# Peptides against a protein of PDB entry 5HDT, part 141

Target 1, 163 residues: chain A of PDB entry 5HDT
Amino acid sequence: MVVKTFMDMDQDSEEEKELYLNLALHLASDFFLKHPDKDVRLLVACCLADIFRIYAPEAPYTSPDKLKDIFMFITRQLKGLEDTKSPQFNRYFYLLENIAWVKSYNICFELEDSNEIFTQLYRTLFSVINNGHNQKVHMHMVDLMSSIICEGDTVSQELLDTV
Target 2, 163 residues: chain A of PDB entry 5HDT as posed
Amino acid sequence: MVVKTFMDMDQDSEEEKELYLNLALHLASDFFLKHPDKDVRLLVACCLADIFRIYAPEAPHTSPDKLKDIFMFITRQLKGLEDTKSPQFNRYFYLLENIAWVKSYNICFELEDSNEIFTQLYRTLFSVINNGHNQKVHMHMVDLMSSIICEGDTVSQELLDTV

## One batch from the design tools (peptide; made by RFdiffusion4, then SolubleMPNN)

Design b2_p27_1_s1 (from b2_p27_1, 9 letters changed)
Fold by OpenDDE base, seed 2:
Structure b2_p27_1_s1 (fold): chain B 163 residues (1-163), chain A 27 residues (1-27)
Amino acid sequence: as target 1 above (163 residues)
Amino acid sequence: MKIPVLSKEEIEEREKIVKKIEERIFS
């Protein structure tokens, strides 16, 4: 599986970055982002998260619209965290852990629609979290949201209203 | 990625927001 391979990749390897550039572009296509199968979309999200981990702090994508589409897509996948009994929960957990650790969403700071991206992220996370989730899920959500607050230039009132 | 330079006051306000996030997530 592509996700397992990316997990073993070194973030500092320029050769690996170049090898998977075309794959990154392909995974961000509408074909995958709008795939009808929920499990496929989850796998795509995990792969994209791993790609962002490898390229961090830079983005392998130059199009602001594409970046927005990707992060809105990832945000939608995080809704899957709600069912802790799902067979795919571990992958949803991995997705959350990855994007929280890497601070992947911080790449959105320079996007014109960053406010929309962050607002949707916060709404999604707050709507999903409950007392049935373990401590690690709570911590990763806090880490992810806190990083956006602390490292961004400005914080919109709309984002604050989600808190 | 460029890290913004925040004033002490700005940092403190953002820390307050973080505390609110923590409270809501762990509520």
Scores: peptide ipSAE 0.634, ipTM 0.892, DockQ to the pose 0.828
Fold by OpenDDE base, seed 1:
Structure b2_p27_1_s1 (fold): chain B 163 residues (1-163), chain A 27 residues (1-27)
Amino acid sequence: as target 1 above (163 residues)
Amino acid sequence: MKIPVLSKEEIEEREKIVKKIEERIFS
């Protein structure tokens, strides 16, 4: 129900943004980020991505540590893109498409640990991509990684070494 | 979000990096 609701929300509605702040905070709790069920974690990631879409370009979180935890969590979920035959692949695709379109990771530019976040993202994406993926997956990955390169203030050597 | 003002040279270098990303993703 939660995922379905977020998908139908108006990104430009300031009124709706305020209503879901508490929900966003709950979804970012350790209880959900460390949930033992991988399908639940995927749903949580999709919900978080939707929340970032709604609040874009700002984040509904004030804690840099929490933001880091969220994006590291989302990055870990993207590993699920590797198995194109998985029943949950479409949801992994949705996650990638969403964060690429919204440029959600660009919120991390202001974080002290942005280099770690981006490095892990790049390593993850490069590790899962293969010729079995469709054109859209390739394009979304390029869009996501390119936006970080083009719109960031600086590009670390560590990040460059992943390319 | 901070939007940096990049020089022409910086833009060109970043575009080269993007091309490397594209080449690796579509390899």
Scores: peptide ipSAE 0.633, ipTM 0.894, DockQ to the pose 0.896
Fold by OpenDDE base, seed 5:
Structure b2_p27_1_s1 (fold): chain B 163 residues (1-163), chain A 27 residues (1-27)
Amino acid sequence: as target 1 above (163 residues)
Amino acid sequence: MKIPVLSKEEIEEREKIVKKIEERIFS
């Protein structure tokens, strides 16, 4: 699967980036984002996160609407972190680790709907986290949210109200 | 990626927010 391949890869050269462009576009389609199988959606999210890692700090998508759809989709998948005993927990952990390390959500800074995206992310993370999670999960969540605060041009009151 | 230029005061406020996030996540 694409996920396993990307896990072993550093940021790709421009030539390699072009190779993955078609895949990136296909994975962001409604067919995958709205797939009825929860496990498939998780895999799609992991693949998308890996694609963002490869393209960082640039986005492989130019459409603001598509970017919003993707990050709202990824945020919804992060709800799966709630059950630490789930067979798929390690993949949810990978998703969190990846997007935190890459600072993937920071691409959303200039989107008109960035406030909605970040607010939904914060609400999701705060609702999921508990003392049953290991410190790495806690740290990744802090890193992810702190990066948005520290590197954003402005911080909305709505986002502040989630904290 | 956009890198904003923040004043000293703005940086300090951001740090306060980060501390609140840390406290809530690790609570």
Scores: peptide ipSAE 0.629, ipTM 0.891, DockQ to the pose 0.851
Fold by OpenDDE base, seed 3:
Structure b2_p27_1_s1 (fold): chain B 163 residues (1-163), chain A 27 residues (1-27)
Amino acid sequence: as target 1 above (163 residues)
Amino acid sequence: MKIPVLSKEEIEEREKIVKKIEERIFS
């Protein structure tokens, strides 16, 4: 599985940045976003998160539709956080930690469908969190959700209704 | 990233929302 190797790459070199750019084009394709293997989808999400980290605060994608697809995809992967005993939990944790630290979802502020993206994110996070999660998971979720509230231009009523 | 300029009242309201998020996440 090629995508697993990319999560440990250093983002500082120009060569690695170019590699991530090429990878971004492929990882955002329907082939990977709709891949039948959930473990593959998780790794794809982690790689996409890494790509956003490398290019932050700019997005490597310019298409609003593609950005929406990517973040809706990432949101769906976060459902995997529900099982703290899963062998893949550390990767789910990494995904959450990354997007929270980078504030990756904040690039969605200018998207027409930002409300849908944020609403689905909030519903997902609230639905999966439980007492079996450690404090770091709780804090990352709060950081991620709070950043959207505090740094967004407006807060929709629909988003407020999720809280 | 867009950095909005919020009034004191807006900041306070958003902090209240954050507190609600915290309460629900840590419930």
Scores: peptide ipSAE 0.637, ipTM 0.897, DockQ to the pose 0.876

Design b2_p27_1_s2 (from b2_p27_1, 10 letters changed)
Fold by OpenDDE base, seed 3:
Structure b2_p27_1_s2 (fold): chain B 163 residues (1-163), chain A 27 residues (1-27)
Amino acid sequence: as target 1 above (163 residues)
Amino acid sequence: MKVPQLSEEEKKKRQEIVQKIKDRIFS
């Protein structure tokens, strides 16, 4: 519930940027990333995506391990896109739209474990997509995955094997 | 963010990969 309120904030003001910076540390904690409520985890993911949007193209996190944890966490939340009739589908859509628009995963290019992150993302998206999804979902997935292919220095064979 | 300096051949290869992604997503 508390996390939901943060998603509706105007993210352009300096005051709100400071708030998101403070929240970033808390939202990336194990308490939230491992929260037992799936709806809470979804809201946390959306809020984290908003934080990345605010600070794009840079990230407020400097720890490679923390960044990996966050993006692996976000990837796990994207599994919820599978059920288009879910009451929370609009939030899952928002998450996808946000990370695709911002190209949030491109922050991971320089991470040692980028291959694992991208591979898991691709496997997740390919496993989730179905004919029940509208064209916007399809396009956002394509945009997200294509950006990683086109803007990375290299493309690993492992990632290619997912396609 | 990385700024790719790719050859035309590499760009073409990546475009082919993108097409494969599109085909699979819209299948």
Scores: peptide ipSAE 0.653, ipTM 0.900, DockQ to the pose 0.864
Fold by OpenDDE base, seed 1:
Structure b2_p27_1_s2 (fold): chain B 163 residues (1-163), chain A 27 residues (1-27)
Amino acid sequence: as target 1 above (163 residues)
Amino acid sequence: MKVPQLSEEEKKKRQEIVQKIKDRIFS
């Protein structure tokens, strides 16, 4: 499977960015974002996170609407963190770890709908976190949310109200 | 990525928000 292979590859060079552009576009299609299988959607989210890592701090997408769709999609996948006993928990953890480390959501600062994206992210993270999660999950969530607060030009009242 | 130039006062405000996030996540 192309998706699994992609996730296992170490991609850092500028040369590799061009190779994955077409793949990135395909993975961001409605076909994959709206795939009926939740495990497939999770894999897609992980691959998208990896793609953002490769292209960071730039985005391989030019459409603001597409970027919004992607991050709203990723946010929905993060709900899977709620069940620490799930066989797929490690992939959900991987997703969280990557987007926190890369600060992937910071690409959204310039999007018109950034407030909606960040608000949904914060609500999702606060809704799933509990004392059953390990310290690393807590730290990654803090890192992810803190980076948005600290590096954003402005902080909306709506976002503040989620805290 | 945007790199805003924040005043010291604004930086402190942001850190207060971060502390609230930490408190809620680790509650």
Scores: peptide ipSAE 0.654, ipTM 0.901, DockQ to the pose 0.874
Fold by OpenDDE base, seed 5:
Structure b2_p27_1_s2 (fold): chain B 163 residues (1-163), chain A 27 residues (1-27)
Amino acid sequence: as target 1 above (163 residues)
Amino acid sequence: MKVPQLSEEEKKKRQEIVQKIKDRIFS
């Protein structure tokens, strides 16, 4: 698995895109998304986020069902942000930072189940955030959620009710 | 990525929602 750092904001070459395509397909399998080890799942989520960064603004996946699975999976991982003293907190932070910067969830705009995806994301973020988190976490959450509001064609009432 | 063309009024409404998000996240 290859995980790029957030500091490297350059768009990947076409050659790298080809390399990561196979990885993307493999990482999105049930074997990884349902892996029993939470640290492995977090690593998978980070890799998937990197893949979305590489392909942005395009989606590396064409299946709506697969995209839904991936983003619901990523959302579940974000629950790990709650414990700032966790040994894996920095990786959870990286995940949040990356998907906020890339606006990864905006790929879901065209999905029929986008409302479910965004609603779960908002509920998750609001449930884990507290004053113990640093300002960067707060800012990334705002950036992520604001992008969905500002760049979406429509905003559902259900999503608004989460705010 | 979809980038819709929103009216000025709609943009204002979106910004109000964003402000609510900010208020809740930083509360």
Scores: peptide ipSAE 0.652, ipTM 0.899, DockQ to the pose 0.860
Fold by OpenDDE base, seed 2:
Structure b2_p27_1_s2 (fold): chain B 163 residues (1-163), chain A 27 residues (1-27)
Amino acid sequence: as target 1 above (163 residues)
Amino acid sequence: MKVPQLSEEEKKKRQEIVQKIKDRIFS
């Protein structure tokens, strides 16, 4: 699995960054983001998250619209965290853990539609979380949302209304 | 991207929001 390989990659390796640039662009295509198979979309999301980890703090994508599409896509995948008994739960957990640790969403701060991205993220996370989730899920969600609050230049009222 | 430099007052405000997030997530 591509995700397993990316997990072992060094974030500081320029050779690795260049090697997977074309793959990153391909994975962000509509073909994958709008793929009808839920499992495929999850794998794509995990791969994209790993790519963001490798390229952090820079984004491998220059198009604001593409970045928006990607993060809205990742946000939609996080809905899969709701079913803790799903065979794919571990991958959903990995996705959450990765984006929380890397603070992947922070690259969206300068996007025109950052408010929409963050608002949708918060709504999704709050709608998914329940007492059936383990403490690690709770902590990762807090870390992810807290980073956006603390490191952002401004916080919109719309985002605050989600809290 | 460089983290913005916030005033102490703004930092406090952000921490209050964080606490609300924590309260809701762990409710």
Scores: peptide ipSAE 0.654, ipTM 0.898, DockQ to the pose 0.832

Design b2_p27_1_s3 (from b2_p27_1, 7 letters changed)
Fold by OpenDDE base, seed 3:
Structure b2_p27_1_s3 (fold): chain B 163 residues (1-163), chain A 27 residues (1-27)
Amino acid sequence: as target 1 above (163 residues)
Amino acid sequence: MKIPELSEEEIKKREEIVEKIKERVFS
């Protein structure tokens, strides 16, 4: 898988940043977001998360619709955290760890559809978490959701209803 | 990243929400 090789890159060099910028446009396309292979979609999500990490706290995307699509896509991938025995679990963990550490979803605060994005994220995380997960998974989920609560200008009632 | 200036009451409210999140995640 071509996407897998990009995840192992040193992300500090300017050359690599340029590469990720070019990749960002391709990885956010319908071809990858709707790819039929779930493992490919996971790797795409991880790569997108890496791109957000590189450009944090800003995003390389300016289109609100595209940002929504990306984060809704990432949210869907997080469903894979449910199976702790999956061969791909470590990548799902990486995705969660990355977006929690970077606070990637906080980019969505100013999006018109932020409420939908956060609501779906919370519902997904609460539906996935179980006693089979280690403490690190629990903490990353808490960190991710708490950051949205604490750093947002407002908290919608719809989001509160998910808690 | 935007850091809002919140009242003490709002901060407390959000802290309570965080505790609810913790309870649900670790339940």
Scores: peptide ipSAE 0.636, ipTM 0.889, DockQ to the pose 0.846
Fold by OpenDDE base, seed 1:
Structure b2_p27_1_s3 (fold): chain B 163 residues (1-163), chain A 27 residues (1-27)
Amino acid sequence: as target 1 above (163 residues)
Amino acid sequence: MKIPELSEEEIKKREEIVEKIKERVFS
């Protein structure tokens, strides 16, 4: 599986950007984003997060609609953080950690539907977090949400209402 | 895109929002 292979690769070089462009496009296709297996979707999300890390602060995608689809997709995957006892929890944690560290969602600032993306993200994170999660999960969520507040041009009232 | 410069008032406003986020996450 292409996704699994990609997860096993080291992706920390600027020179590798061109090598992953085609892969990034394939991973963002409806075939993968709408895959019936939730574990596959999680792996796809992790790979996409890694791709964003490689290309940060730029995005390897040119379509605003595609970017929206990707981040809405990633947001949906973050719901999996709710079950700390899941065998896949470590991958959900990995996903959260990466997008928080890279500030991946910040590339959405220029998107027309950024408000929708951020609102859904905040609602998802607040609905998932509880006292059963470790300190690092809490910190990553705070970092992720705070970066959007601090670095955005404007903060919508709708987003504020989620807090 | 990050704002080049924010007023002191705007900075404080955003800091307050961040504190609210922290309070809710760690509640």
Scores: peptide ipSAE 0.640, ipTM 0.887, DockQ to the pose 0.801
Fold by OpenDDE base, seed 5:
Structure b2_p27_1_s3 (fold): chain B 163 residues (1-163), chain A 27 residues (1-27)
Amino acid sequence: as target 1 above (163 residues)
Amino acid sequence: MKIPELSEEEIKKREEIVEKIKERVFS
C-alpha cells in the first residue's frame, strides 16, 4: 500500500473519483481500520481523509455505520498529535489540516450517532492540544470544531459540555 | 460558513461558543 498525500492538490476529476471509490471501500475494511501497526493506521486515515477531500461535499460512503466507524477511527488517530517530536508528527499534522480544510466531519450531521462522533472528536482534540504545538495546529483545531458548531443544524448540550 | 436560515440570536450563540473553543485551544 502506497499513498501520497498533498494539500495543494486540486480536487480530483470525476474520472479519478471512480478510481478512488474502490480504494475507499477497501480502506474502510476492518483489515485496515484494525491494523496492528499504528503507522499503517495513520496512513489509512490520511488516505481516507484524501478520499473525503476528493468527494467533498458528498460522502463516498452511504452506510451510516461505516461512516461512524471511519470517523471514530480518524478521531483515534488524532491522538498522535500529542507528541510533536514523533517521526510521524508531520503526517498527523497533515491529517488534521486536511479534515479541517475539507470540513470532513460535517458529513456526519445526518448520522444518528453524530453527537457521539463530535463529542469524541472534541474530547480528543482538547486532550492533546498544548502550548508546544505550533499556531497552525491550534488554528486547524479551532477551524474544525468551529465548523461543526456553525454549520450544524443543532448543537447538543453534551457537545457544549466538552468546551 | 454559518447556516443562513438560523436566527440572528442562534448565530450569535454559536459565535460565543466558537470564542470559547478558541480560548480553550489557545490557553
Scores: peptide ipSAE 0.633, ipTM 0.882, DockQ to the pose 0.648
Fold by OpenDDE base, seed 2:
Structure b2_p27_1_s3 (fold): chain B 163 residues (1-163), chain A 27 residues (1-27)
Amino acid sequence: as target 1 above (163 residues)
Amino acid sequence: MKIPELSEEEIKKREEIVEKIKERVFS
């Protein structure tokens, strides 16, 4: 699995960054983001998250619209965290853990539609979380949302209304 | 991206928001 390979990659390796640039662009295509198979979309999301980890703090994409599409896409995948008994739960957990640790969404701060991205993220996370989740899930969600609050230049009222 | 420089008041405000997030997540 591509995700497993990316997990072992060094974030500071320029050779790795250059090597997977084309892959990153390909994975962000509509073909994958709008793929009808839920499992495929999850794998794509995990791969994209790993790519963001590798390129952090820079974004491998220059198009604001593409970045928006990607993060809205990742946000939609996080809905899969709701079913803790799903065979794919571990991958959903990995996705959450990765984006929380890397603070992947922080690259969206300067996007025109950052408010929409963050608002949808918060709504999604709050709609999914429940007492059936383990403490790690709770902590990762807090870390992810807290980072956006603490490190952003401004916080919109719309985002605050989600809390 | 570099973390913006915030006033102590703004930092406190955001910390309060974080606490609200924690409360809701762990509720």
Scores: peptide ipSAE 0.634, ipTM 0.889, DockQ to the pose 0.822

Design b2_p27_1_s4 (from b2_p27_1, 7 letters changed)
Fold by OpenDDE base, seed 2:
Structure b2_p27_1_s4 (fold): chain B 163 residues (1-163), chain A 27 residues (1-27)
Amino acid sequence: as target 1 above (163 residues)
Amino acid sequence: MKIPEKSKEEKEEREKIVEKIKERIFS
């Protein structure tokens, strides 16, 4: 599985960055982002998150529109955290853990539509979290959202209204 | 990405927002 391979990769390896550049481009295509199978979309999201981990803090994509599409896509996948009993929950957890640890969304700070991206992220996270989730989920969500607040140049009123 | 420098006052305001986030997540 591609996800397992990416988990074992080092973030500072230029060799790995070069190796997976083409794969990153393919995974961000409409074919994968709009795939009808939810399990495939989840797998794609995990792979994309791993790619961002590898390239961090640099952006593996140069197109602002593509970056927006990717992060909006990842945000939509996080809705899967709602069902803690799902057989895919561990992958949703991994996705959350990864993007929180890497601070993947911080790459969006310079995007024109960063406000939309962050607002949708916050709304999604707040909508899925409940007392049935374990402490780790809560912590990762806080870490993810706090990083955006603390490290961003500005915080929009729209984003504040989600809190 | 380099973290921008913020004033003490701004950092404190951001921390207040973080506390609100914590309260809502752990409610």
Scores: peptide ipSAE 0.645, ipTM 0.889, DockQ to the pose 0.811
Fold by OpenDDE base, seed 5:
Structure b2_p27_1_s4 (fold): chain B 163 residues (1-163), chain A 27 residues (1-27)
Amino acid sequence: as target 1 above (163 residues)
Amino acid sequence: MKIPEKSKEEKEEREKIVEKIKERIFS
């Protein structure tokens, strides 16, 4: 699995897109999304985020159900941001930074269950953030959530109630 | 970040929500 750094934000070549398509399909399987090892799941989430970056603004997946599964999975991983002293914190930070920069969750606008996805995301982010986090974490969370509010066609009352 | 096609009123309401998000994240 290949994880690209945030320093290289340019879209990948078409050749790379082709290579990552197969990876994307494999990473979205239950084998990886439900892997028993927490560190493996985090790595998978980071790879998925990279894949979304590569294909942005398009989704590499066409199945609404699969997209929902992926973003719910990514949301669950973001809970790991709570412990800033964790050995894996830098990877959690990378995940947040990537999805905020790419606006990955905006792909969910047209999904039937977008409200559920966004609501869970907001609840998760608000639950983990605290004064121990650096300003970059705060800003990435704001950027991520603000993009959903500003660029979405509608905002549900349920989502508003999380704020 | 905001879609230009949205009305002025919509943009203003969205911005209010963003400010609430900022307040909660940085609280």
Scores: peptide ipSAE 0.640, ipTM 0.882, DockQ to the pose 0.603
Fold by OpenDDE base, seed 3:
Formats: C-alpha cells, sequence, structure tokens
Structure b2_p27_1_s4 (fold): chain B 163 residues (1-163), chain A 27 residues (1-27)
C-alpha cells in the first residue's frame, strides 16, 4: 500500500526529493532487490522508476555497481509483462511506460557494463512480447530500445546480435 | 546524458537497426 502512494506522486519539491532520495537508498538495498515476494519486487521496481523520473536526466545514484544492480533488477521485473491476464499487469505496464518515457536506461551509457545491461534488456523484451499484447506495449518497447540505439555513442556487436 | 552528434551515414545505419527492432517486436 505504501509503495502505491509513491506511484501517484508527481511533485518536485525539495522536501519530496529528499524523501525520495532516502527511499531510493533503502529500495536499492539487497533486502528489497532480493525480496522473496514477486509483487513486492514489482512495486519496488515501480518506485525506483519513479525516483529516476523525478531526478531525470540526472541519476540519483552515483555508484556504477548499484546502478547496474538496479537496472538488471528492473529488467528481471519486465519478464512479468508476459502474462497479460495477471492482476499485476497494469503495474508491469506502468513500469514499462515509465522507463520508456523517461529513457531511464540511457543513464547507463557511461557504465562499464552497459553492454551487458542493454543486451539483457533486449533479450528480455524480445522473449516477453507476443501477439496478446496491445500496441501500446509494443510501442513502448520499440521506443525504449530505439532510444538506446539512436542516442548511444556506439552499438556493440553483441547488442546487434540480439536484434 | 550526452547525446553525441552522429553523421548522416551513422544515423541511417541506426535507423536500419530500429526498423529491425520494430519488425521483430511486431512479428
Amino acid sequence: as target 1 above (163 residues)
Amino acid sequence: MKIPEKSKEEKEEREKIVEKIKERIFS
């Protein structure tokens, strides 16, 4: 319930930013990233995506390792898009829509392991998408993937091989 | 975020990749 409240917040006051920063630190911990409940992990991912939205285009995290962990975590959550009949599908959709709109993954361009992050993202999205998904899902996936291709400095052969 | 300026040729190649992505996503 608490995490749902954050998804509805669209304020950029300094007080709220401070609150989100503190929350970001807690949500990025191993406790939440490795939480045994998949619904909790999804809510954590949505909240993290919201935090990235608030701080965009700047990253709220400075640690490359932590950023990698977060985006690999978010990528794993996107696997839940495969079941369009899931009660949690709307939250998975929200996650996809958010990260596509914000271009959240683009902050990974400077990371040493960016290739791994993008490759895993592409493989995940290609493996999840099917004819049961609406056009908005398809479009958000294309937007997300295209932004990485178009705005990145280089495109690795490994990433190209996923296409 | 730095958006590098790309040559016309590079932009065209990137667009070809995007088209492949679109084709695979909508397949």
Scores: peptide ipSAE 0.644, ipTM 0.889, DockQ to the pose 0.858
Fold by OpenDDE base, seed 1:
Structure b2_p27_1_s4 (fold): chain B 163 residues (1-163), chain A 27 residues (1-27)
Amino acid sequence: as target 1 above (163 residues)
Amino acid sequence: MKIPEKSKEEKEEREKIVEKIKERIFS
């Protein structure tokens, strides 16, 4: 599977970024974002996060609607962090760690629906986190949410109400 | 157009929000 192969790849140089554009577009298609298999969706999310890492700070996507779909999709996958004993927890952790480190959601600042994206993210993270999670999970969540607060031009009341 | 840097007051307000986030996450 193309998705599996991509996850095994290391970060590439700037010269190779163009080679992954087509792959990025395919992974962001409805076929993958709406795939019936939960494990496949998780893998897709991880690959998308890796793509954002490779292209950071730029986005390989030009459509605001597509970007919204992707980040709403990633947010939905983060719900999987709730079960720390899941065999897939390591991949959920990887997803969180990646997007926190890269500050991937900050690309959404320019989107018209950024408030919706951030609000759903915050609600998801707050609903998932508990004392059963290790310190790294807590730290990554704080880093992710704090970056959005500190780097954004404005903070909506809706987002503040989630805190 | 260069976005103006956040004022000291604004940075302080943002930090207060961050502290609330930390409190809730680590509660």
Scores: peptide ipSAE 0.645, ipTM 0.887, DockQ to the pose 0.632

